# Peptides against a protein of PDB entry 5CWW: the designs that were tried, part 125

Target 1, 194 residues: chain A of PDB entry 5CWW
Amino acid sequence: VPKLQGPFDFDLNPEDEQDDEVELKDIYVIGEKPRVADLMRGEEEELEMMKEDQHNGLSLNIICLLSTSGQVKICLDIDGVEAQWLPPRSKNKRLFAPPPEPPSLLTFQTFDTLKPAEVTPDGWPMFSEDATSPYSFYVTHPAGITYISLTPWVFRLESELQSDSEAGTEFRIDLLAKGQGSERDRIFTQTRTQ

## One batch from the design tools (peptide; made by RFdiffusion4, then SolubleMPNN)

Design b2_p30_3_s1 (from b2_p30_3, 16 letters changed)
Fold by OpenDDE base, seed 5:
Structure b2_p30_3_s1 (fold): chain B 194 residues (1-194), chain A 30 residues (1-30)
Amino acid sequence: as target 1 above (194 residues)
Amino acid sequence: MLQEYQAIIAEHEASGDRKRIPAKGYRLTL
């Protein structure tokens, strides 16, 4: 049986964002680029052909969170959170193991998809995938549809993560977060029939 | 509603011009 994931801690969360009051309505996960080298162990000829396509993804999972207000939070999984299954009903609960520390998600960017006048208390915005890119998606709300693309920063972030210097990675990611924005385009606005 | 939204998404994807804000759209600035 799959285990429910979480709770997650949020690292580098903006102080002005009281997440405790933010009602989340949807979650969108962009999986890390598959390590083709680990999958193709023994097929050297097919590995060369797939290496050319290897330049096209982030080595981290991306977790997108969507609130009732149409706020999108882009988080990065630095710890490499894997799918968990409920342990078999082993009677030996080691009663004294401290609970594992909650996995942390790094808050990379927050932004709105709705104007304040479009926000409704009963709003239920939802994510939808872009069939043409793993790093693009849509936010659908009764007020309209917003296209989002992570492509302006994803490949630059991957280049920084592949650098041999592990020291100061979080600081470099914070500098990238401040300097790089996701593309956000409202592709449709619902006309209020008066 | 859902079918209309899916049609708008599919039209946008089929345009191939991800930078083309439709006449009914705007760019969100931070």
Scores: peptide ipSAE 0.008, ipTM 0.325, DockQ to the pose 0.197
Fold by OpenDDE base, seed 2:
Structure b2_p30_3_s1 (fold): chain B 194 residues (1-194), chain A 30 residues (1-30)
Amino acid sequence: as target 1 above (194 residues)
Amino acid sequence: MLQEYQAIIAEHEASGDRKRIPAKGYRLTL
């Protein structure tokens, strides 16, 4: 039986975001790229073709959180949160092991999909996948639909994660975080019929 | 509603025509 995950700690939340005020309505998870090297162990030629595709995605899970206000948080799973299974009933609770530290999620980006005038207290925005890209999705709200793409940064982040040089990684990631954001396009706006 | 939104999404995916939203965004440095 799968174990319920969490709580998660959020690293580097924006100071202006009071965590206490954010009512979450939806969650969208983009899984890490399959470790093709682990899956295709023995098929080196097909592995080379798949390695040459510099667009194979991110080696980290991406957790997208959506609030009632239409705010999206893009979080990165740096700790590598693996699927947890409920221990078989026969494992004596190690009553004395401190609970493992909660896994941390790094808040990479926060942004709004709604204008303040479009926010409703009963709003229920939802994620939906983009059939054309694993790193793109939609936020659907009664006020409109917003396309979001992580492609401007996800492949650059992967390139940094795969770099053997620890030197300047922090600086390059800082530049990435300050640089080009997620693409955000309003594809539909609902006109309030008066 | 849901079916109408799915149709709009499908039309957008097919057209490639994107209308950028100016949205406030905060970015966090690692």
Scores: peptide ipSAE 0.020, ipTM 0.367, DockQ to the pose 0.613; fails the geometry check
Fold by OpenDDE base, seed 4:
Structure b2_p30_3_s1 (fold): chain B 194 residues (1-194), chain A 30 residues (1-30)
Amino acid sequence: as target 1 above (194 residues)
Amino acid sequence: MLQEYQAIIAEHEASGDRKRIPAKGYRLTL
């Protein structure tokens, strides 16, 4: 039986005291690209063709969270949250293992898809996939549709994660975070018929 | 509504017309 995982501690910057009131409406998960090198241990020729495709993804899961306000949080799964199964009903109540610390999600970016005047208390914004890219998606709301692309930073982040240079990686990731944000485009706005 | 939104998304995907809205109002929570 699959185990329900959570709660996740969002390592939300403690300065976002406003985040405790954020009602989440949807979650979108961009799975890590499989390390084809680990899967193809033995077929060197197919490995070279797939190395060209390896340039096209992040080795971390991305968790996108969407609030009622149309705020999107882009979180990175650094800990590598794997699917957990309920242990077989072994009778040994080791009741005294401290609960494992909840896996932390690193909040990489937060941004709004709605204007304050477009936010409705009954609003139910939703994610939808982009068929052309795993790192692009739409946020749909009655007020409009917003296209989002993570492509400005995701490939650079992957390049930093694959760099053997431990020295300055944290600084380069911090610069990346502070630098090029996600692409955001309001592709449709619902005209209020007066 | 949902079908209309799907049509707008499909039209946008087909057009390739990515209108860049400048990233004003990103908050980084590192």
Scores: peptide ipSAE 0.019, ipTM 0.360, DockQ to the pose 0.564
Fold by OpenDDE base, seed 3:
Structure b2_p30_3_s1 (fold): chain B 194 residues (1-194), chain A 30 residues (1-30)
Amino acid sequence: as target 1 above (194 residues)
Amino acid sequence: MLQEYQAIIAEHEASGDRKRIPAKGYRLTL
């Protein structure tokens, strides 16, 4: 039986965003690039498509969080949160294993998809996948639809994670984090019919 | 509503003409 995962700690969450009232409305998870070894059991055509996609994917899970305000948080799973299973009902409760430290998520980027005037108390923004890229998605809200793409940074981050040069990796990642963020485009705006 | 949004998304995916605007936001160092 799958174990419920969380709570997650958010490393480097800006103190001003500890508004105890950030009600999350949706979550979107982009899994790590598939391991070639697991795909070698498929058809060669699927393997070739997935190899092309694998050269173009991040080796970390990405967790996107969406608030009532239409704020998106892009979080990286640096610790490699594996699927936890409920321990078999073995009678030996090792009662005293300290609870595993909650897995930490690194907040990579935060941005808004709604204007302040579009935010509604009863607003329920939702994620939707992009059929053309695993690193692109939509935020849908009654006020409109926003396209988001992580492609400006995700492939560069993967290149840094695969770099044999440990020297300056932190600096290069800091430059990525300060550099070009995610792409966003408001593809549709609902005209309020008066 | 949901069906209309799905149609708009599908049209946007099919157009290939994706306008790109850099998202403004906070970014954290790894």
Scores: peptide ipSAE 0.019, ipTM 0.373, DockQ to the pose 0.740

Design b2_p30_3_s2 (from b2_p30_3, 13 letters changed)
Fold by OpenDDE base, seed 1:
Structure b2_p30_3_s2 (fold): chain B 194 residues (1-194), chain A 30 residues (1-30)
Amino acid sequence: as target 1 above (194 residues)
Amino acid sequence: MLERYRQIIEEHIASGDRKKVPAEGYRLTL
């Protein structure tokens, strides 16, 4: 039986300007890239060809959260949250293991897809995939559609995660943190027919 | 509603035409 996981702690969550609990409406998960080396155990020639495809995704899961207000929160799974199964009902629950600490999600970026005048209390924004890239998606709302792309930072972050050299990592991560975040484009705005 | 949004997304992918929204939001330090 699958185990329900959560709650998750959000590390570095920006102080929400409002003490009001942000109501989440949707979740979008981008799975980590498959370790090609683990899949291609025995075909060294195909492994070299697939390494040349510079489009190797992120080795971390990305969790996107969407609020009623159209706020998107991009979180990184740094702990490597795997699918957990309920242990078989063995009569000997060793009651002595402290509950595992809740897994933490690192909040990478938070941004709005709606203007304040477009927000409605009954709003139900939703994620939609982009067939052209696993790191691109759409936020759909009655007010409009917003395209989001994580490509400006995902591949740079992956390069840091795969670097054997600790030298300059802090500087490069600081450049990632201060640099341009996710791409955000309003592709459609619903005209209010007066 | 959903079908219309699907069509707009498909048209956007085909055209490559995008309106950039100004960056308002927090970027958190890793």
Scores: peptide ipSAE 0.010, ipTM 0.390, DockQ to the pose 0.622
Fold by OpenDDE base, seed 5:
Structure b2_p30_3_s2 (fold): chain B 194 residues (1-194), chain A 30 residues (1-30)
Amino acid sequence: as target 1 above (194 residues)
Amino acid sequence: MLERYRQIIEEHIASGDRKKVPAEGYRLTL
């Protein structure tokens, strides 16, 4: 049985300007690029073809959070959160191990997909995948549809993470974060028929 | 509602008309 993971700590999470409990409505997870090199340890020829696909995705999991207000948070899994399974009910509860510290998620970007006048208390925005790119998706809401793409930064971030210098990684991530963010386009707006 | 949204997404994917919207209006709150 899959284990429900969490709570997660949000590193560099903006103080949500609203003390109101940000009710999350949906979660979208973009898995890390498969370590094909570890899987293909016997097929050197296929490994060369897969290395030339310059679209080597991010080596980190990306967790997108969507609130009732249509706010999207893009979080990076720096700690490498692995899928956890409920341990078999083996009787030896080591009662006294402190719970492992919750994994942290780095908040990379936050942005709105709805105008204030489009937000409703009963709003239920949802993610939808883009079949053409793992790093692009849609936010659907009764007020409209917003296209989002992480491609402007994700490949640059991967290049920085693969740099031999671990020193200043946080600073480089901060510079990338302050740079060109995600693409965001409102592709459809529902006209309220008055 | 959902079916109409699927159609709009499919039409957008098929058009290839992905506009690069500049990050003007992204608050990085670190």
Scores: peptide ipSAE 0.021, ipTM 0.372, DockQ to the pose 0.518
Fold by OpenDDE base, seed 4:
Structure b2_p30_3_s2 (fold): chain B 194 residues (1-194), chain A 30 residues (1-30)
Amino acid sequence: as target 1 above (194 residues)
Amino acid sequence: MLERYRQIIEEHIASGDRKKVPAEGYRLTL
């Protein structure tokens, strides 16, 4: 019986662990799209048409965290992943169930939106949504505005989550995690008027 | 579930608690 060793510790290389106390300043949440299969219970033909829409969003919640330094952490709701992939752990009601492990967010990606010289201790970067895509957003800081898109990986991840083939799923997700991350573009930089 | 995560993170932001978000994931310890 292959031991499903999850959660995947995405070994974000400890070298990218800037062990800096990350002061969080904002949160941006991308809700899971309702499972088309749960909405279309009974309409198989419409379900097929909606599966062909390559723009069907991720069936997991995405939580984006923003620090004072302009660091963005893209986190996935693992409980959504566990509900799809883990066979229901038999609720062996051990009378001393340890307190339910706090809901774990899987850090999918961490990246900076500011240069070290742009970081200020009183900085308050903020998220802003993109009306054109639920998987795109902006980070606004006094030093500039950065566009971020999750589209390079979100749809591929959804395709993997919907794949009935357990075989190689670990490998495909590892490839997604190590692959091309979120798109980042600095669309505006504030010129310091001297 | 989403609203709970939002609330916990908003509470952490509001508390000014500099929590190290580990690279491996933010364990929302209540």
Scores: peptide ipSAE 0.015, ipTM 0.400, DockQ to the pose 0.031
Fold by OpenDDE base, seed 2:
Structure b2_p30_3_s2 (fold): chain B 194 residues (1-194), chain A 30 residues (1-30)
Amino acid sequence: as target 1 above (194 residues)
Amino acid sequence: MLERYRQIIEEHIASGDRKKVPAEGYRLTL
């Protein structure tokens, strides 16, 4: 049985000018790329072919949060929160392990998917996957559908995480942080039938 | 290495340069 994980601390949530009103409605998780080296223990030839796939995903979990207002927060799991299973019911409750420090999520990007005039108090925006890409998804709201792609930054971030050289890393991460971030396209807008 | 990347992203977000990107930043594919 999977263990319920949390609470998570959100590091560097940019002060949303309205942080006091953020009601979360949905969550979308993009798992870290499988450690091909761990899966392919013994198949060195197939490992080379999978290493050459320039589309090797991010080695960090991505947590996407969606509010009633259609705000999306893209968070990175820097601590590497592994899937925890409920420990087998061992009778010995070690009563005295200090609670593990809550894992931190790094807020990488925050953006809106709705115009202020499209926001409704009863709005329930939802995530849905893109079957064509693990790093793309949709935000669906009664006002419209927005396509989101993380591909502009995910592979660049992974390239930095895999770099053995710290030379120029600070500059490249600064450029990544200053970049446009995620791609966002409104693919459908609901026409109010007057 | 990862901790240094965290710190750089932290320092950058804390600088306020990463503001909420408004919905007006959409490429409206009309």
Scores: peptide ipSAE 0.018, ipTM 0.437, DockQ to the pose 0.050

Design b2_p30_3_s3 (from b2_p30_3, 14 letters changed)
Fold by OpenDDE base, seed 3:
Structure b2_p30_3_s3 (fold): chain B 194 residues (1-194), chain A 30 residues (1-30)
Amino acid sequence: as target 1 above (194 residues)
Amino acid sequence: MMEEYKAIIEEHEKSGDRKKIPAKGYRLTL
């Protein structure tokens, strides 16, 4: 039986004072790039073709959260939350392991997909995947559709994660944190037929 | 590296360069 994951602590969740903006409506998870080298242990020829694709993803899970207000939070799983299974009901609960610290999600970016006038109390925004990229998706709301791409920063972050050089890593990460972040484009707006 | 990244992001969140959403008390249960 899969164990319920969490609670997750949000590290660097800033303070928004509006209770209505905090109601989550959807969650979108982008899994870490597959460790093709671990999967293809024994097929060296197929591994060379897939090595070009190994440069095409982040080694961290990305968790996107969508609120009623159409606010998107992009969170990084730095701790590497693995799928937990409920331990078999073996009677010997070693009661003395301190509860594991709740895994933390790092808030990388927060942005709005709706204008304040488009927000509705009964609005139910939802994520949908982009078939062309694992790092792109859509937010659909009755007011419109917004395209989001993580590609401006994902590959740069992965390059820093794979860098053995501590020299300048802090500076390059600071540039990523200060950068434009995710691409956001409103591809459709529903005209209110009055 | 990851701890340094976390610290840098933490500093930027504290500086107000990122839009604030309350840190304390949200238990996401996935």
Scores: peptide ipSAE 0.016, ipTM 0.446, DockQ to the pose 0.024; fails the geometry check
Fold by OpenDDE base, seed 4:
Structure b2_p30_3_s3 (fold): chain B 194 residues (1-194), chain A 30 residues (1-30)
Amino acid sequence: as target 1 above (194 residues)
Amino acid sequence: MMEEYKAIIEEHEKSGDRKKIPAKGYRLTL
């Protein structure tokens, strides 16, 4: 039986200046790229070819959270949250080890997909995948559809994560954080028939 | 690396740039 995981701590959660309890409506997970080195044990030549493909994706899981307001939060799983299974019901009352510290998700970016006038209390925005890229997705709401792409930063972040050079890391990371965030495009807007 | 990255993202999120998507037909490259 899968173990329910959580709570998760959100590192760098901007104080939502709106005390409005951010009701989450959907979650979208972009899995880390497979550790090719772990999969290709013994195929060193193919491993080199796959290292050259700068487009292999991010070595971290990305967790996207969607609120009723159409706010998207992009979080990085730095701790590497693995799927946990409930231990078989062994009769041994293992002493309650203190619950492990909740895994932290690093908030990378927060942005709106809806205008304030498009937000509805009963709104149920949803994620959907883009078949053309693992780092692109759609947010669907009754008011419209928004395309999101993480490609502007995800591959640059991966390049920094794979860099063994401590020299200039702070500067390059600062450029990533200050750089272009996720692409957003409102591909469809529902015309309210007055 | 990741702690420095956390610190820089923290500073950036504190800047509060909740960029809202503009109206019809504008691709917002953030």
Scores: peptide ipSAE 0.091, ipTM 0.518, DockQ to the pose 0.036; fails the geometry check
Fold by OpenDDE base, seed 1:
Structure b2_p30_3_s3 (fold): chain B 194 residues (1-194), chain A 30 residues (1-30)
Amino acid sequence: as target 1 above (194 residues)
Amino acid sequence: MMEEYKAIIEEHEKSGDRKKIPAKGYRLTL
């Protein structure tokens, strides 16, 4: 039986934002890049040809959260949250394992896809994939469609994560978050037929 | 992980309770 995991803690609160609680409507998950080296364990010749494809993604899972207001949150799974299974009902509850600390999600970016005048209390925005890139997607709302791309920072973040220095990962992520953000383009706006 | 997020959405849809997530992280305006 799969274990329900969570709650997740959200790390990196910008000091200046009020703790406004947002109502979620959709979730979009971008899986980590498959470790080609782990898949090709034993075929050294094919590993060299696939090294050219080693530049093609992030080694972390990305969790995108979409609110009723069309706000998108981009979260990074830095702890490597794997699918957990409920242990078989063995009679020996080890009563003394401290509850595992809730896994943390790093809030990398928060941005709006709707203007304040387009927000409706009954709005149900949804994610949809881009068939051309795993790091691009659309937000569809009755007011319009917004294209989003994570490509401006994803490959830079991967380069930093592959650096031999584990020290200061949070600091490097903070520098990337303060830099060029995700691309956002409103590709369609619904004309209100008055 | 993906199953838990699906469970959060599915529980939100089933309960009708507004599951709120803290607005943490860098805010970009359009």
Scores: peptide ipSAE 0.006, ipTM 0.381, DockQ to the pose 0.083
Fold by OpenDDE base, seed 2:
Structure b2_p30_3_s3 (fold): chain B 194 residues (1-194), chain A 30 residues (1-30)
Amino acid sequence: as target 1 above (194 residues)
Amino acid sequence: MMEEYKAIIEEHEKSGDRKKIPAKGYRLTL
């Protein structure tokens, strides 16, 4: 049985410009790229082919949060939160390990998918995957559908994470933070039937 | 690296530049 994980601390969560309590409606998780080197222990030729696939994903989990307002928060798992299983019901209640410090999620980007006039108090926006890319997804709301792609920054961030050179890392990360964020495209807008 | 990234983001948040990542990537195909 999977263990319920959390709470998570949100590092660098921008103050929501609206003093309104952000009610979350959905969560979408993009898992870290498989450590191909760990999976392909003994298949060096296939490992080289998979390393050359320039679309090697991010080595961090990405946590996407969606609010009632259609606001998306893109968070990075910097602590490497692994899937935890409930320990087998071993009778030994050594329940007294201090709870581990809550894992931190780094807020990379926050953006809206709805116009202020499209937001409804009872709105229930939902994530859905893109079958064509692990780093793309849709936000569906009664007002419309928004396509989102993380590809503009994911592969650049991974290149920095894999760089052995600390030289210029700060400058390149600054360029990522100031650069093009996630791509967003409103692919469908619901016409209000008059 | 992650600590440097965190520090850079904190500096950008303090500058107010990150509040509205401007919709420059928002192709509203109207």
Scores: peptide ipSAE 0.017, ipTM 0.444, DockQ to the pose 0.050

Design b2_p30_3_s4 (from b2_p30_3, 14 letters changed)
Fold by OpenDDE base, seed 1:
Structure b2_p30_3_s4 (fold): chain B 194 residues (1-194), chain A 30 residues (1-30)
Amino acid sequence: as target 1 above (194 residues)
Amino acid sequence: MLEEYRQIIAEHEASGDRRRVPAEGYRLTL
């Protein structure tokens, strides 16, 4: 039987200004890509060809949260949340180890997809996938559709995660934090028929 | 690395550099 996971703690979550920013409407999970090296254990020639495909995804899970206000929170799973199964009911009362601390999600970025005038109390925004990229998706709301891409930072972050060199890591991370975040593009706006 | 990233984000938030990007700053494509 799968174990229910959660609650999750949100590390460095920005303060929510309104109740509609706290109310979540949808969750979108981008699973970590397995390291090609772990999949190709034994085929050295195919490993070289797949290393040239610079599209090595992030080695961390990404959790996207969507509020009623159309705010998106991008969170990183630092602890590596794996699918847990309920232990078999062994009759031996093994001292339950204290419940592990809830896994922490690092809030990487927060951004709005709706203008304040587009927000509605009964709004139900939803995520949808982009078939062309695992790191791109859409937010659909009655006011419009917003395209989102994490590609501007995901590959740079992965490069830092794979770097064995501590030299210049602080500078490169500071550039990730100060740099352009996720790409956002409003691809459709519903004209209110007055 | 991830701890250093956490520290840099915390320093930015403490400086008043909000990680929140408002909807006023993104492209509208028709």
Scores: peptide ipSAE 0.166, ipTM 0.715, DockQ to the pose 0.050
Fold by OpenDDE base, seed 4:
Structure b2_p30_3_s4 (fold): chain B 194 residues (1-194), chain A 30 residues (1-30)
Amino acid sequence: as target 1 above (194 residues)
Amino acid sequence: MLEEYRQIIAEHEASGDRRRVPAEGYRLTL
């Protein structure tokens, strides 16, 4: 039986301005790509070819949260949250170990997909995958469909995470933090027939 | 690295540079 996990702590989560931003409607998880080195034990040539592939993705899980307002929060799983299973019902009352500290998600980016006039109290926005890229997805709402791509920053972040050089790390990270966020494109807008 | 990233983000938030990007100004492909 899968173990219920959570609550999660949101590190550097911006303050929610409205109640509809607090109300989550969907969650989308982009799993970490396994470290090529761990998969390619014994295949040095393929390991080199995969290191050259700039599209190897992020070594962290990405947790996308979608609110009623159409706000997306992009969170990084820095603690490496793994799927947990309920231990078999051992009759031994194991002393309640203190609940493990809740895993922390680092809020990387927050952005809106809906204009204030498009937000509805009964809105139920949903994520859907993009078959063309693991780092792209759609947000579907009755008002429209928004394409999202994390590709502008994901590969740069991974390059930093894999860099052994402390030199200029602060500068490069500052550029990532200030840099271009996720790509957003409204691909469909529902015309309200007045 | 991730700690440095946290610090930079925290500094940005403390400066009032909200990482929240409004829906205004993203590309509307009609």
Scores: peptide ipSAE 0.172, ipTM 0.729, DockQ to the pose 0.050
Fold by OpenDDE base, seed 5:
Structure b2_p30_3_s4 (fold): chain B 194 residues (1-194), chain A 30 residues (1-30)
Amino acid sequence: as target 1 above (194 residues)
Amino acid sequence: MLEEYRQIIAEHEASGDRRRVPAEGYRLTL
């Protein structure tokens, strides 16, 4: 039986300004890229081809959170949260070690998809996948549809995470933090028929 | 590296540089 995980600690989570920003309506998870080296332990030639593709994705899980307000939070799984299963009901009362510290998620970016005038108390925005990219998705709300892409930063972040060189890391990370965030494009707006 | 990133984000937040990007700034292809 799968174990319910949580609570999660949100590291550097911005303060929610309103109750509708606290209320989550949907969650979208982008799994880490497969560790090709662990999977392909027998096929050295395919391993080289897969290492050259800098576009294989991020080595961290990404958790996207969507609020009633249409706010998206992009969180990174730093601790490497793995799927947990309920231990088999074997009688060994292992002494409750204090529950391990809850895994921390780093809030990477927060952005709005709705204008304040488009927000409704009964709004139910939802994620949907983009079949063309694992790092792109849509937010659908009664007011409109927004395309989102994480591609502007995800591959740069991965390149940093894999860099053995500390030289210039601070500068490159500062450029990631200050740089262009996630791409957002409103592809459809529902005209309120007055 | 992730700790350095965390530190930079913490410094930005402490400076009042909001990581929150409002909806007014993205391309509304109406």
Scores: peptide ipSAE 0.175, ipTM 0.729, DockQ to the pose 0.050
Fold by OpenDDE base, seed 3:
Structure b2_p30_3_s4 (fold): chain B 194 residues (1-194), chain A 30 residues (1-30)
Amino acid sequence: as target 1 above (194 residues)
Amino acid sequence: MLEEYRQIIAEHEASGDRRRVPAEGYRLTL
């Protein structure tokens, strides 16, 4: 039986401007790129070709959180959360080791998908996948549909994570933090028929 | 690498650089 994981700690989460508890409505997970080196153990020639694919994705899991207000939080799994299974019911009451410290998620970016006038207290926005890209998705709300792409920063972040050179890393990461975040485009807006 | 990234984000938050991007910039792609 799969083990339910959580709670998660949010590292560097910006203070929500509203004291209102951000009610989460949906979660979207983009899995880490499989380590090609681990999958292709024994095929050295194919390993070289797959290293050249700079577009192969991020070596970290991305966790996207969606609130009732249409706020999206993009979080990075820095601890490497793996699927856990419930231990078999062995009769030995081995002293439950204290639960491991909750895994930490690094909040990369926070953005809105709804204007304040579009937010409803009963709103239920949802994620949906983009079949054309693992790093793109949609947020659907009764007020409209927003396309989101993480491609502007994901491949740059991966290039930094794979760089053996510490030289200029701080500068390049500062450019990532100050640079253009996730792409957002409203592809559909529901016109209120007056 | 990730520690340097944490430090840069922490510096940005301490500077009051709004990491929250409001919806005001929607390009309506018609």
Scores: peptide ipSAE 0.166, ipTM 0.726, DockQ to the pose 0.050

